# Designs tried in a protein design run: peptides against a protein of PDB entry 2FGR. Part 99

Target 1, 331 residues: chain A of PDB entry 2FGR
Amino acid sequence: SSVTLFGIVDTNVAYVNKDAAGDSRYGLGTSGASTSRLGLRGTEDLGGGLKAGFWLEGEIFGDDGNASGFNFKRRSTVSLSGNFGEVRLGRDLVPTSQKLTSYDLFSATGIGPFMGFRNWAAGQGADDNGIRANNLISYYTPNFGGFNAGFGYAFDEKQTIGTADSVGRYIGGYVAYDNGPLSASLGLAQQKTAVGGLATDRDEITLGASYNFGVAKLSGLLQQTKFKRDIGGDIKTNSYMLGASAPVGGVGEVKLQYALYDQKAIDSKAHQITLGYVHNLSKRTALYGNLAFLKNKDASTLGLQAKGVYAGGVQAGESQTGVQVGIRHAF

## One batch from the design tools (peptide; made by RFdiffusion4, then SolubleMPNN)

Design b2_p14_8_s4 (from b2_p14_8, 7 letters changed)
Fold by OpenDDE base, seed 5:
Structure b2_p14_8_s4 (fold): chain B 331 residues (1-331), chain A 14 residues (1-14)
Amino acid sequence: as target 1 above (331 residues)
Amino acid sequence: EITMSLEEFLAALA
């Protein structure tokens, strides 16, 4: 049996050239390369190949010392695992996001990540970005010759918003093939939420794949998100991502990633391109830099997610440039 | 990361 204290403190200096008013923002931000976190985890051997586990993890905001408080909203699970796989109870990444975000070369963090996992429709649910869920039961299979899967269900517990009475219900899962240099996955999810006080289904389909060539890794994502509203029509976004990474000199990694967000409801596209570099000073400490460019077309107002500095939108059709330079330390 | 046995952890909390 064991208990592990773990964490990451990732803090950066960040700049974006435009906010919603067209003004620049700059300062000290968080989580540019990895999400800053503090966690506790442990296992108990129950014999016969069965283990109990717990995992408690919260986000750290190094720039303000968690002025708004600390919680375990990243993960708060108890689990049983064995030859059958793992069953988890508690708030966690939903299976679809857990698997499909793994293809994001920027680790779903900072100004460079794939932003497809988003609340595209002003959904009123707490987790309408499709990343995590409360009241979640998850099951993950072992890896069988490369094949693996994960499934999850989150209880709505009769949470209501307006006339919506099943807010927070999640059902989803993925199937995957992970073997050596190859990873490929298909994820499907539906979450019940509300938009404008009316019941809305957030449907998501995501395809991801990566291949590690040794000298470089290629990764890609294809995603469709639909907020299915009873009135007003569907809010649909097609998101695409293609990225490449390569080791540099044994101590560094360069990343280049492009994403396209085709926002059908407003007939507008946004293009994101990010160049990143990580320099490992040690196994636990790295310096990093990110340079991102986001071009909004037409009515698109997307902004880069410079957490701790500015993560809001921009004026319709405006472009935004962002920079992050920081330190990541793991313990 | 800091890893300890469950017994050590429990003892530290007592």
Scores: peptide ipSAE 0.127, ipTM 0.761, DockQ to the pose 0.940; fails the geometry check
Fold by OpenDDE base, seed 1:
Structure b2_p14_8_s4 (fold): chain B 331 residues (1-331), chain A 14 residues (1-14)
Amino acid sequence: as target 1 above (331 residues)
Amino acid sequence: EITMSLEEFLAALA
């Protein structure tokens, strides 16, 4: 049996030129290249190809020393694995987000990531961004000639908000083909939540693909999210992403990513363009810089996620520019 | 990353 202590401390200086009041924000932020984390994981060989595992992981906020506390909300699972794949019990990334965020070249963090996995409708559930779930059972298949899949179900445990009685229930999964330089996946999910105290289904479909050409990698996402309300029209967002990355001089990586968020309920689009660079000082330590531009049209109020500095929205139709320069250290 | 046996980990916590 083994136990591994692991973590990442990622801290940056960040700037955004506009907040909700139209003023600039700047300071020390976190998780610009990778989410800062502290975790414990381990495995036990049970014989016959069966293994038990555990994984406990929480987010670290280096700017304030976790003033709001530490928890294992990133992942808290026990698992069995073998030739049949892996079964996990506990809070984790839902299978759809686990697989489909892998196509995000900005690692689902900082000011440059794909922001499609979002609570688009003021959903009242804690995980209405479609990223993680409590009370989750998940299963992941082995890779069979490139083909693989993941499935998950989360219990609502009769959680109620307003008249909604199944808040937090999740069902979803993906199918994928991963072979050599090619990856392609289709994900489907439904989560029960509440909007305005009324039962709402968050439906999500995501298509992702990437290809590694050696000299560069291309990656793309197509996503539709619908909050289906019992009263009122659906709140639908179509999100698109296209990104490219390339190694630089054996010690660096440059990344460029574009995303479009077509917010149908408000007939408004937002455009995000991010340029990133990572410079590896060692296997465990890197310097990085991100430059992001977010253009909101019409009624769109999206903001870049400069965690620790400013992650709120902007005024309708306003553009926002963000910069992060930081250090990432892994152990 | 720091990897150790479960026994070593438990001993370190005691």
Scores: peptide ipSAE 0.142, ipTM 0.804, DockQ to the pose 0.858; fails the geometry check
Fold by OpenDDE base, seed 2:
Structure b2_p14_8_s4 (fold): chain B 331 residues (1-331), chain A 14 residues (1-14)
Amino acid sequence: as target 1 above (331 residues)
Amino acid sequence: EITMSLEEFLAALA
């Protein structure tokens, strides 16, 4: 049996030129290139090709030393794995987000990531962004000549909000082809939640693909998220992403990513463009910089996610510019 | 990353 202690400390200086009041925000932020984390994981060989595993991981907030506490909300799983694949029990990334966020060249972190995995409808559930779930059972297949899949179910445990009685229930999965330079995936998910105290289904479909040309990598996402409400109509968002990355000088990486968020319920679009650079000082330490521009049209109020500085929205139709410069250290 | 046996880990916690 083995136990591994691991972590990342990622801290940055961040700036956004507009908050909800139209004022600038700046300070020390966290998790600009990778999410800061502390974790424990391990495995036990049970013989016959069967292994037991555990994984405990929590987010670190370096700017305030985890003033709000530490938990294992990133992942807290026990698992069995073997030739059949892997079964996980516990809070984790849901299978759809685990696979489909892998196409985000900004690793779902900082001011540059694809923001499609979002609570678009003021859902009242804890994980209405479709990223993680409590009470989750997940299954991941082996890779069969490139083909692989993942499935998950989260129990609602009769959690109620207003008249909604199945809040937190998740069912979803993906199918994928991962072989050499090519990756492609299709994900489907439904989560039960509440909006305005009324039962709401969060339906999600996501298509992702990437190709590594060696000199550069291209990646893309297509997503539809729909909060299906019995009253008030559906809240639908179509999200699109296209990104490219390339190595620079053997120790650097440049990334450029564009995303479009077509928010149908308010007939409004938002455009996001992010330029990022990572400079590896070592295998474990990097400097990085991100520059992001978010243009809201019409009634759109989206904001860049400068964690630790400002992650709120802006006034309708306003544009926001964000900068992060930081250090990432892994152990 | 720091990897150790479970026994070593438990001993370190004692």
Scores: peptide ipSAE 0.097, ipTM 0.780, DockQ to the pose 0.861; fails the geometry check
Fold by OpenDDE base, seed 3:
Structure b2_p14_8_s4 (fold): chain B 331 residues (1-331), chain A 14 residues (1-14)
Amino acid sequence: as target 1 above (331 residues)
Amino acid sequence: EITMSLEEFLAALA
């Protein structure tokens, strides 16, 4: 049996040229290349190919020393694994986000990531971005000649908001093909939530694919999210992403990613372009820089997620430029 | 990353 203490401290200087008032924001931010974290994990060999595991992981905020506290909301699971795959019990990434965010070249972190996994409709559930769930049971298959899958169910435990009585229920899964340079996946999910105190289903379909050419990697995502409301009509967003990355001199990586968010309920689009560079000083320490441009059209108010500095929206139809320069250290 | 036995970890927490 073993226990591993692990973590990442990622802190940056960040700038955005516009906030909700049209003013610039700058300062010390967190999690620009990787989410800062502290975790404990371990395994026990039970014999016969069966293993028990645990994983406890929380986010670290280096800029303020976790002034609001520490928790294990990133992951808090116990698991059994073997030739059959892995079963997990506890809060975790839902299977759909775990798999489909892997195609994001910015690893769902900082100012450059694909922002499709979002609460598009002012959903009142805690995890209406479709990333994690409480009370989750998940199962992941082994890889069978490239084919693999994951499934999950989260209990609502009769959580109520307004007239909604099943808030937090999740059901979802993915099928994938991972073989050599090729990866492709299809994910489907539904979460029960509330909008304006009324029961709402958050439906999500995501297609992802990547191919590693050695000299460069291409990656793409297609996603539709739909908040299905009984009153007021559906809130639908179609999100698209295309990215490329390439190694530089054996010690660096350059990334370029474009995303489009077609927000149907407000008939408005947002365009995101991000250039990133990571320079590895060692296996554990890296310098990085991100430059992101977000163009909102019409009624769109999306903002870049400069965590620790400014992660709010901008005025309708305004563009935002963001910069992060930081250090990532893993242990 | 720091790895130890479960027994050592539990002993350290006691």
Scores: peptide ipSAE 0.113, ipTM 0.786, DockQ to the pose 0.898; fails the geometry check

## One batch from the design tools (peptide; made by RFdiffusion4, then SolubleMPNN)

Design b2_p15_1_s1 (from b2_p15_1, 7 letters changed)
Fold by OpenDDE base, seed 2:
Structure b2_p15_1_s1 (fold): chain B 331 residues (1-331), chain A 15 residues (1-15)
Amino acid sequence: as target 1 above (331 residues)
Amino acid sequence: SAFLQAVLDQLAADL
């Protein structure tokens, strides 16, 4: 058997020029280049090519020392793996987010990431962003000549909100091709939730692709998220992302990513552009800087996710500029 | 599935 302690402490100075009141916010934030975490993982060889595994991972908030507590809400799984692939039991990334967020050049964190994996509809479920689920069973295939897939089901356990009786039920999966410089994936998911106390289906379709040219990587996402409400009509968002990254001087990486969020229910778009730089001081330690600009149009109120400083919205039609400068350390 | 096709068609129409 093996047990590994691992983690990341990522802390930054962050600034956003506007909050919901139109005021600037600044301070010490977390998770600007990678989500800060503490984890334990291990494996046991059971013989015959079968392995047992565990993974326990929680988020770290370096700005306040986890003042709200520590938990394993990032991942808390037990697994069996072998030639058949891997089965996981417990809270984790849902298969769709696990695969499709891999195309986000900002690692689904900080002020630069693709924000499509969001609760677009004031869904009342705990995981209505489509990122993780409780009570999850997941299966991941091996890679067969590039082809791979993942599937998941989360039990609702009769969780109720208002008249909704299946809150937290997830079903979803992806198919992918990962071979050398190419990655491409299709993900589909449905999550049951509530909006205004009424049963709502969160449907998600996501296409992702990336290609590594050696000198640069291109990555893209196309996503539709639809909260299907029995009353009040559907809340649909089409989200698009295109990003590029390139190595700089053997020790750095520059990233540029654009995203568009077309919020159909309010006929409003938001445009996000982010420039990031990572400077590796070692294999474990990096300095980074992110500069993001978010332009809301019309009724759009999206805010940049300057975690630990300000992650709320702005006034309708307002633009927000964000900066993060920080240290990432992995152990 | 018909659902997948409908979603893909809708996505393509919205592009």
Scores: peptide ipSAE 0.007, ipTM 0.498, DockQ to the pose 0.012
Fold by OpenDDE base, seed 5:
Structure b2_p15_1_s1 (fold): chain B 331 residues (1-331), chain A 15 residues (1-15)
Amino acid sequence: as target 1 above (331 residues)
Amino acid sequence: SAFLQAVLDQLAADL
């Protein structure tokens, strides 16, 4: 058997020019280039091509030293793997988010990420952003000439909120083609939740693609999230992302990403543009800077996710500018 | 699935 301790400490100075009151916020933030984490993982060879695995991973908040505690809510899985692929039991990224967030050039963290994986409807479920699930069984295929897939089911365990039953039940999966410079994926998911104490289905479809031209990488996402409410009509958001990254001088990476969030229920759009730079001081240590601009239109109140400084919304129709400058260290 | 088709149709209508 093997056990590996691993982690990332990513801490930054962050600024946003507007909060919900229209005031600026600044301070020391966390997870600007990668989510800060502490984890344990390992494998055991069981013979015959079968392996057992475990993975325990929690978020680290370097700005406050985990004042609210530590947990393994990022991942807590036991696995069997072999020629058949991998089966995982426990809290993890759901298969759809695990695959489709891989097209986000900002790694689903900091002020620059694709924010489509969100609770758009004030869903009362703990994971209504569609990123992770409790009580999850997942299966991932091997790669068959580029083709691969992942499937997951999470048990609701008869969890109720108001009149809603089956809260937290997830079913979803993706199909993908990963070959050389090309990656393309289609993901579908449904999660049972509640909105206003009423049963609601969170339906999600996501298309992702990327192509690595060597000198640059292009990446894109198309997503629809739909909270199907029995009363009050559906809350639909169409999210679009296009990003490019390029190596700079052998030690740097520049990233530019645009996202559009078309919030149909409020007939309001938000535009996000982020410029990022990472400077690798070593294989494990990097300096980084992110500059993000979020333009809300009409009734849109989206805020940049400057974790540890300010991650709330802004006033309707207000624009927000965010900056992060930080250090990422991996161990 | 009917869901996939409905979403594809809606994506095509929203593009």
Scores: peptide ipSAE 0.012, ipTM 0.522, DockQ to the pose 0.011
Fold by OpenDDE base, seed 4:
Structure b2_p15_1_s1 (fold): chain B 331 residues (1-331), chain A 15 residues (1-15)
Amino acid sequence: as target 1 above (331 residues)
Amino acid sequence: SAFLQAVLDQLAADL
């Protein structure tokens, strides 16, 4: 058996030029290049090609020393793996987010990431961003000549909000082709939630692809999220992303990513563009900088996610600029 | 969409 302690401490100085009042915010933030984390994981060889595993991982907030506490909400799984693939029991990334966020060149963190995995509808469920689930069973296939898949089901455990039943139930999966420089995936998910105390389905479809040209990588996402409400009509968002990354000088990486969020329920678009740079001082330590611009149109109020500094919205139709400069250390 | 629902229903039937 093995047990590994692991983590990342990622802390930055961050600035955004506008908050909800139109004022600037600045300070020490977290998770600008990678989500800061502390974890324990291990495996046991059971023989015959079967392995048991565990994984416990929580987020670290280095700016305040986890003043709100520590938990294993990032992942808390036991697993069996073998030639059949991997089965996981416990809170984790849902299969759709686990696969489709891999096309985000900003690693689903900081001011630069694809923000499509969001609660677009004031959903009352704890995980209405479609990223993780409680009570999750997941299965991941092996890779068969490039083809792979993942499936997940989360039990609702008869959770209710208002008149909504089955809250927190997730069903979803992806199919993918991962071979050499090419990756492509299609993900489908439904989550049961509530909006205004009424039953709502969060439907998600996501297409992702990337190609590594060696000198550069291109990546893209197409997503539709739809909160299907019995009353008040559907809340639909179409999200698009295109990104490129390239190695620089053998120790650096530059990243550029554009995203468009077409928020149909408010007939409003938001445009995000982010430039990032990572400089590896070692295998474990990096310096980084991110520069992001978010342009809201019409009724759009999206804000950049400068975690630890400001992650709220802005005034409708306002633009926001964000900067992060930080240190990432992995152990 | 009806198609998305059908796919999700099938996925649910397969899990």
Scores: peptide ipSAE 0.007, ipTM 0.434, DockQ to the pose 0.011
Fold by OpenDDE base, seed 1:
Structure b2_p15_1_s1 (fold): chain B 331 residues (1-331), chain A 15 residues (1-15)
Amino acid sequence: as target 1 above (331 residues)
Amino acid sequence: SAFLQAVLDQLAADL
């Protein structure tokens, strides 16, 4: 049996030129290149190719020392694995987000990530961004000649909000082909939630692909998110991402990513462009910088996610520029 | 099946 303590401390100085009032915000932020975390994990060999596992992981906020507390909301799973793959019980990334966020060159964190995995409709469920679920059972297949899949179901446990029942129920999965430099995946998910106290289905489809040319990597995402409301019509967003990364001088990585968020319910687009650089001082320590530009059109109010400094929206049709410069340390 | 088809049809209509 093994038990491993692991983590990441990622802290930055961040700036955004506009908040909801049009004012600048700056300060010490967290998780600009990787989400800061503390975790414990371990495995037990049960013989015959069967293993038990556990994983407990929580977010670290280095700017305030976790003033709001510490929890294992990132992952809290027990698992069995073997030749059949892996079964997990407990809160985790849902299979769709676990696979499809792997195409995000900004690691689903900081001011540069793909923001498609979002609560687009003011859904009242705790996980209406489609990233994680409580009460989750997940299954992941082995890789068979490149082909792999993951499936998940989360119990609602009769959670209600207003007149909505089954809140927090998730069903979803992906199919993928991962072979050498190529990765491609299709994910489908439905979550039950509430909007304005009324039952709402959050439907999601995501296509992702990447190719590693050695000298550079290309990555792309196509996503549709649809909140199907009983009253007021559907809230639909089409999100697109295209990114490239390249190693620099054996110790650095440069990343460029573009995303488009076509918010159909408000007939408004947002454009995000991010340039990132990571400089590895060692295998465990890196310096990084991110520069992001977010252009909202028409009624769009999206803001960059400068965690610990400012993660709110901006005025409709306003543009926001963000900068993060920080240190990432892994242990 | 019906959900998948509805999502695929919707994606095709929006692309």
Scores: peptide ipSAE 0.007, ipTM 0.499, DockQ to the pose 0.011

